Peptides against a protein of PDB entry 3JWR. Designs and how they scored, part 222

Target 1, 323 residues: chain A of PDB entry 3JWR
Amino acid sequence: TRELQSLAAAVVPSAQTLKITDFSFSDFELSDLETALCTIRMFTDLNLVQNFQMKHEVLCRWILSVKKNYRKNVAYHNWRHAFNTAQCMFAALKAGKIQNKLTDLEILALLIAALSHDLDHRGVNNSYIQRSEHPLAQLYCHSIMEHHHFDQCLMILNSPGNQILSGLSIEEYKTTLKIIKQAILATDLALYIKRRGEFFELIRKNQFNLEDPHQKELFLAMLMTACDLSAITKPWPIQQRIAELVATEFFDQGDRERKELNIEPTDLMNREKKNKIPSMQVGFIDAICLQLYEALTHVSEDCFPLLDGCRKNRQKWQALAEQ
Target 2, 298 residues: chain A of PDB entry 3JWR as posed
Amino acid sequence: TRELQSLAAAVVPSAQTLKITDFSFSDFELSDLETALCTIRMFTDLNLVQNFQMKHEVLCRWILSVKKNYRKNVAYHNWRHAFNTAQCMFAALKAGKIQNKLTDLEILALLIAALSHDLDHRGVNNSYIQRSEHPLAQLYCHSIMEHHHFDQCLMILNSPGNQILSGLSIEEYKTTLKIIKQAILATDLALYIKRRGEFFELIRKNQFNLEDPHQKELFLAMLMTACDLSAITKPWPIQQRIAELVATEFWEQGDQVGFIDFVCTQLYEALTHVSEDCFPLLDGCRKNRQKWQALAEQ

## One batch from the design tools (peptide; made by RFdiffusion4, then SolubleMPNN)

Design b2_p17_4_s2 (from b2_p17_4, 8 letters changed)
Fold by OpenDDE base, seed 4:
Structure b2_p17_4_s2 (fold): chain B 323 residues (1-323), chain A 17 residues (1-17)
Amino acid sequence: as target 1 above (323 residues)
Amino acid sequence: MQEELEALRKAFGLDDP
């Protein structure tokens, strides 16, 4: 396609020029082509292209395929969300120095997972999918959308001309797919809530050890969630804009819940309760985000900008809640 | 924090049956 030709022929700017190592990064001013160029740079600077012998054209095609399989009519859970998740992962790996704690296969899997974790998202949560008796709810009992996202990820990875993993051995391929699946499934916030206590306790007791396979898997799950929720850490103007996108999508679901399911939506998804957004954001930060970024910062102090951003945004939301 | 978490669970539909 013309798009592929343009991307494949383009000079990829440095990570410094693209500012993709910054935790404060914003994609708002970037074209779709520039987001694809950023993604190429992430793979290159993480040594994934070199270490796994990725063909440039194949990588370009894969990126465009992933982007194409996000819906354009979804307010928040679209390509830009996936791209921002991947950028946060890249920043955490590079600037946060987590790269030094992980294997190349884990890094490869995390980057693919971050880009793929919401593929074909429909702008509704698992509860809606289940309550609407959607066909996907017949395939999976739990983490319905996350299983679907992984299925889409696998489909793309196996599509002709998109096989960025073709340079891997059979064992490396199996390992990578396992980690991708676990990472995508970990983005189910319900699973995060179930598992985070173990992670926090290990940190609190100073018993956290990345050489333990179970603790490694747990850490990768927590890292995925930290990147998935990273909008809450962004500079206030960026945070506000993203919060508006999230609210739009949630209100769209709430409107559908009323019309299609005859259910009164929860406050978070109730357009009539938009005045509660600031207080709900404070509650979200306190209940979900703060401890995660504290724990992540304990694993790597260079991740502090995420925690600092989260704390700053809490203050901003609290001030709005008091008005 | 427990009340906040419970409210969030309901809001996000995190209580899978």
Scores: peptide ipSAE 0.080, ipTM 0.800, DockQ to the pose 0.561
Fold by OpenDDE base, seed 3:
Structure b2_p17_4_s2 (fold): chain B 323 residues (1-323), chain A 17 residues (1-17)
Amino acid sequence: as target 1 above (323 residues)
Amino acid sequence: MQEELEALRKAFGLDDP
């Protein structure tokens, strides 16, 4: 395609030029092509292209395929969300110094997972999928959409001309797919809530050890969630704009719940309760976000900007909630 | 935090089977 030719022929700017190592990164000013260039740079600077012998054209095609399989009519869970998740992962690996704690296969898997974790997202949560009696709800009991996202990821990875993992050995390929699956499934916040206590306790007791395979898996799951939720850490103007996108998508679900399911939406998804957004954001930060970024910062102090951003945004949302 | 977490759990389907 013309798009593929343009991407494959383009000079890829440095990570410094693209500012993709910054935790404060914003994609708002970037074209779709520039987001793809950023993604190429992430793979290159993590040595994934070289170490796993990726063909440049195949990587370009894969990126464009992933981007194409996000829906444009979804307000938040679109390509830009996946891209920002991957950028946060890249920043955490580089600026946050987490790269030195992980294997190349783990890094490869995390980056693929971050880009793929919401593929074909429909702008509705698992509860809606269940209540609407969607066919996917018959295939999977838990983490319905995350299973679907992984299936989409696997489909793309196996599609002709998109096989970025073709340079891996059979064992490396199996390991990578296992980690990708685990990482995508970990983005289900229900699983995060179930598992985070173990992670926080290990940190609190100073017993956290990445050489333990179970603790490694747990850490990768927490890191995925930290990147997935990273919008809450962004500079306030960026945070506000992303929060509006999230609210838009949630309200769209609430509208569908009324129309299609004949149910009253929860406050978070109720368009009539827009005035509750600041208070709900404070609650979200306190209940879900703060402890995660605190724990992550304990693993690597260079991740502090994520925690600091989250704290600053909490103050801003609290001030709005008091008006 | 407990009440907020409960509201969030309901909203995000965190307690869904």
Scores: peptide ipSAE 0.073, ipTM 0.796, DockQ to the pose 0.657; fails the geometry check
Fold by OpenDDE base, seed 2:
Structure b2_p17_4_s2 (fold): chain B 323 residues (1-323), chain A 17 residues (1-17)
Amino acid sequence: as target 1 above (323 residues)
Amino acid sequence: MQEELEALRKAFGLDDP
């Protein structure tokens, strides 16, 4: 395609020029081409292109295929969300100095997972999928969408001309796919809630050890969630804009719940309760976000900007909730 | 705060098995 030709021929700017190492990064001003260039830079600077002998054209095609398989009619869970998740992963690995704590296969898997974790997202949560008796709800009992996202990821990875993993041995390939699946499934916040207590307790007791395979898996899950939720850490103007996109998508679901399911939506998805957004954001930060970024910062103090951003945004939302 | 938290849990399906 013309898009592929343009991407493959383009000079990829440095990570410094693209500012993709910054936790404060914003994609708002970036074109789709520039987001793809950023993605190439992430793979390159993490040594993934070199270490796994990725062909440049194949990587370009894969990136464009991933982007194409996000829906444009979804307000938040689109390519830009996936891209920002991957950028946060990159920043956590580089600026957050987590790279040296992980294997190359883990890094490869995490980056692919971050970009792929919401593929073909429908703009509705698992509860809606289940209640609407969607065909996907017949395939999976739990984490319905996350299983679908992984299936989409696997489909793309195996598609002709998109096989960025062709340089891997069969064992490396199996390992990578296992980690990708685990990482994508970990983005189900229900699973995060179930597992986070173990992680926090290990941190609290100073017993956290990445040499333990179970703890490694747990950490990768927590890191994925931290990147998935990283919008909450962004500078206030960026946070506000992203919160608006999230609210839009949630309200769209709520409208569909009224129309299609004949139910009153929950407050978070109720367009009539927009005035509750600030207090709900405070609740979200307190219940879901703060402890995670605190724990992540204990693993690597260089991740502090994520925690600091989350705290600052909590203050901003709290101030709005008091008005 | 409790009501908002419950709404969040419901919206994200955080109590689902």
Scores: peptide ipSAE 0.068, ipTM 0.782, DockQ to the pose 0.748
Fold by OpenDDE base, seed 1:
Structure b2_p17_4_s2 (fold): chain B 323 residues (1-323), chain A 17 residues (1-17)
Amino acid sequence: as target 1 above (323 residues)
Amino acid sequence: MQEELEALRKAFGLDDP
């Protein structure tokens, strides 16, 4: 395609020029082409292209395929969300110095998972899928959408001309797919809530050890969630803009719940209660976000900008809630 | 705060088995 030709022939700017190592990164001014260039730079600077012998054209095609399989009519869970999740992963690996704590296969899997974790997202949560009796709800009982996202990821990875993992051994391939699956499934916040207590307790007791395979898996899950939720850490103008996108998508679901299911939506998905957004954001930060970024910062102090951003945004949301 | 947390749980399916 013309898009593939343009991407494959383009000079990829440095990570410094693209600012993709910054935790404060914003994609608002970037074209789709520039987001793809950023993605190439992430793979290159993480040594994934070299270490796994990726063909440039195949990587370009894969990136464009991933982007194509996000829906444009979804307000938040689109390509830009996946891209920002991957950028936060890249920043955590580089600026946050987590790269040195992980294997090349783990890094490869995390980056693929971050880009793929919401593939074909429909702008509705698992509860809606279940209540609407969607065919996907018959295939999976738990983490319905996350299983679907992984299935889409696997489909793309196996598609002709998109096989970025073709340079891996059979064992490396199996390991990578296992980690990708676990990482995508970990983006179900229900699973995060279920598992985070073990992680926080290990940190609290100073018993956290990345050499333990189970603890490594747990850490990768927590890191995925930290990147997935990273909008809450962004500079206030960026945070507000993203919160508007999230609210739009939730309100769209609420409208569908009224129309299609004849139910009253919850406050978070009720556009008539948009005045409660600030207090709900404070609640979200306190219940879900703060302790995660505290624990992540404990593992790597260089991740502090995520925690600091989260704290600053809590203050901003609290000030709005008091008005 | 409790209502907001409940709304959050419903929105993210945190109470689903």
Scores: peptide ipSAE 0.081, ipTM 0.792, DockQ to the pose 0.710

Design b2_p17_4_s3 (from b2_p17_4, 10 letters changed)
Fold by OpenDDE base, seed 5:
Structure b2_p17_4_s3 (fold): chain B 323 residues (1-323), chain A 17 residues (1-17)
Amino acid sequence: as target 1 above (323 residues)
Amino acid sequence: MEAERAALIEAFGLNDP
């Protein structure tokens, strides 16, 4: 395609020029081409292209294929969300110095997972899929959409001309796919809630050890969630704009719940309760976000900007809730 | 933890894993 030719021939700017090492990064001003260039830079600067012998054209095609398999009519869970998740992962690995704690295969898997974790997202949560009796709800009992996202990821990775993992040994390939699957499934917040207590307890007791395979797996799951939720850490103008996109998508679901399922939506998805957004954001930060970024900062102090951003945004939302 | 989990599941429309 013309798009592939343009991307493959383009000069890829430095990570410094693209500002992709910054935790304060925003994609709002970037074209789709620039987001693809940023993605190439992430793979290159993490040494993934060299270490796994990726062909440039294949990587370009894969990126474009991933982007194409996000829906354009979804307000939040689109390519830009996946791209921002991957950028946060890149920043955490580089600026947050987590790269030094992980293997090349783990880094490869996490970056692929971050870009792929919401593939073909429909702008509705697992509860809606279940309540609507969608065919996907018959295939999976839990984490319905996350299983679908992984299936889409696997489909793309195996598509002709998109096989960025062709340079891996059979064992490396199997390991990478296992980690990708685990990482995508970890983005189900229900699983996060179930598992986070173990992680926080290990940190609290100073017993956390990344050399333990189980704890490594747990950490990768927590890191994925931290990147997936990283919008809450952004500078206030960026955070506020993203919160509007999230609210739009949730309200769209609520409208569908009323129309298609004849149910009253929860406050979070109820357009009529828009005035509760600030208080709900405070609740979300307290219940889900703060402890995670605190724990991540204990693993690597260079991740502090994520925690600081989260705290600052809590204050902003609290001030709005008091008005 | 159980009470918090239940409240979040209800509020965010999460499936029980």
Scores: peptide ipSAE 0.031, ipTM 0.739, DockQ to the pose 0.391
Fold by OpenDDE base, seed 2:
Structure b2_p17_4_s3 (fold): chain B 323 residues (1-323), chain A 17 residues (1-17)
Amino acid sequence: as target 1 above (323 residues)
Amino acid sequence: MEAERAALIEAFGLNDP
């Protein structure tokens, strides 16, 4: 395609020029081509291209394939969300110094997982999929969408001309896929809620050890969630804009719940309750986000900008909730 | 868990089904 030719021939700017090491990064001003260039830079600067012998054209095709398999009619869970998740992962690895704590295979898996974690997202949550008796709900009992996202990820990775993992040994390939699957599944917030207590307790007791395979897996799951939710950490103007996208998608689901399921939506998804967004954001930060970024900062102090951003946005949302 | 957190988790559908 012309798009592939353009991407493959383009000079990839430095990470500094692209600002992809910044936790404050915004994609709002970037073209689709620029997001793809950023993605190439992430793979390159993490030494993944060199270490795993990726062909440039194959990587370009894979990136475009991933992008293509996000829906354009979904307000939030689209390519830009996946891209921002991956950018946060990159920033956490580089600026946050987490790369020094992980293997190359783990880094490879996390980056692929971040880009792929919401593939073919339909703009509705697992609860909607279950209640609508969607065919996917018959395939999976738990984390329905996350299983689907992984299936889509696997499909793309195995598609002709998209096999960015072809340079891996069989064992490396298996390991990478295992980590990708675990990382994508970890983006189910229900699983996060279930598992986070163990992580926080390990941190609190100063018993956290990445040399323990179980704790490593737990950390990768928490890191994925931290990147997935990283919009909450962004500078206030960016946070507000993303919150609008999230609200739009949730309200669209609520509208569908009314129309298709004859259910009154919860306040979170109720368009008529838009005035509760600030208070709901405060609640979300307190219930879900703060402890995660606190714990992440304890693992690596260089991740503090995420925590600081989250705290600042809590104050901003609280101020709006008081009006 | 604080009642407010529990209510939020329920509202977000974050309960383990």
Scores: peptide ipSAE 0.033, ipTM 0.737, DockQ to the pose 0.469
Fold by OpenDDE base, seed 3:
Structure b2_p17_4_s3 (fold): chain B 323 residues (1-323), chain A 17 residues (1-17)
Amino acid sequence: as target 1 above (323 residues)
Amino acid sequence: MEAERAALIEAFGLNDP
């Protein structure tokens, strides 16, 4: 395609030029092509292209295929969300110095997972999928959409001309797929809630050890969540704009719940409850986000900007909630 | 805070699947 030709022939700017090492990064000003260029830079600067012998054209095609398999009519859970998740992962690995704590296969898997974790997202949560009796709800009981996202990821990885993992040994390939699957599944916040206590306790007791395979897996899951939720850490103007996208998608679901399922949506998804957004954001930060970024900062102090951003946004949302 | 936290967790659909 012309898009592939343009991408493959383009000079890829440095990470510094693209600002993709910054935790404050925003994609708002970037074209789709520029997001793809950023993605190439992430793979390159993490040494993934060289270490796993990726062909440039294949990587370009894969990126475009991933992008294509996000829906454009979904307000938040689209390519830009996946891209921002991956950018946060890149920033955490580089600026946050998490790269030094992980294997190349883990890094490869996390980056692929971040880009792929919401493939074919429909703008509705697992509860809606279940209640609507979607065929996927018959196949999977838990983490329905995350299983679907992984299936989509696997489909793309195995598609002709998209096989970015073809340079891996059989063992490396199996390991990578395992980690990708675990990482994508970990983006189900229900699983995060279930597992986070163990992570926080290990940190509290100063017993956290990445050389332990179980703790490594746990950390990768927490890191995925931290990147997935990283919008909450962004500078306030960016945070507000993203919160509007999230609210739009949630309200779209609520509207569908009324129309298609004949149910009253929760306040979070109720368009008539827009005035509760600030207080709900505070609650979300307190319930889900703060402890995670605190714990992540304990693993690597260089991740502090994520925690600091989250704290600052909590203050801003609280101030709005008090008006 | 606990009640609000629980309500938010539920609202995020964290208890449904």
Scores: peptide ipSAE 0.036, ipTM 0.745, DockQ to the pose 0.574
Fold by OpenDDE base, seed 4:
Structure b2_p17_4_s3 (fold): chain B 323 residues (1-323), chain A 17 residues (1-17)
Amino acid sequence: as target 1 above (323 residues)
Amino acid sequence: MEAERAALIEAFGLNDP
């Protein structure tokens, strides 16, 4: 395609030029082509292209395929969200120095997972999918969308001309896919809530050890969630804009819940409760985000900008809630 | 904290683990 030709022929700017190592990164000003160029740079600078002998054209095609399989009519859970998740992962790996704690296969899997974790998202949560008796709810009981996201990811990875993993051995391939699946499934916040206590307790007791395979898996799950939620850490103007996108999508779901399911939406999904957004954001930060970024910062102190950003945004939301 | 967590789980439509 013309898009592929343009991407494949383009000079890929440095990570410094693209500012993709910055935790404060924003994609708002970037074209789709520029987001793809950023993604190429992430793979390159993480040594994934070299270590796994990726063909440039194949990588370009894969990126474009992933982007194409996000819906444009979804306010938040679109390509830009996936791209921002991957960028946060890249920043955490590089600037946060987590790269030094992980294997190349784990890094490969995490980057693929971050980009793929919301593929074909419908702009509704798992509860809506279940209550609407969607066909996907017949396939999966729990983490319905996350299973679908992984299925889409696998489909793309196996598509002709998109096989970025073709340079891996059979064992490396199996390992990578396992980690990708686990990472995508970990983005179900229900699973995060279920598992985070173990992680926090290990940190609290100073017993956390990445050499333990179970703890490694747990860490990768927590890291995925930290990147998935990273909008809450961004500079205030960026955070506000993203919060508006989230609210838009949630209110769209709430409107559909009323119309299609005859259900009164929760406050979070209720357009009539817009005035509660600031207080709900404070609650979200306190209940979900702060402990995670504290724990992540404990694992790697260079991830502090995520925690600091989260704290700053809590203050901003609290100030709005008091008005 | 627990009450806030429960409220958010409900609000997000998450399966209670």
Scores: peptide ipSAE 0.034, ipTM 0.752, DockQ to the pose 0.507

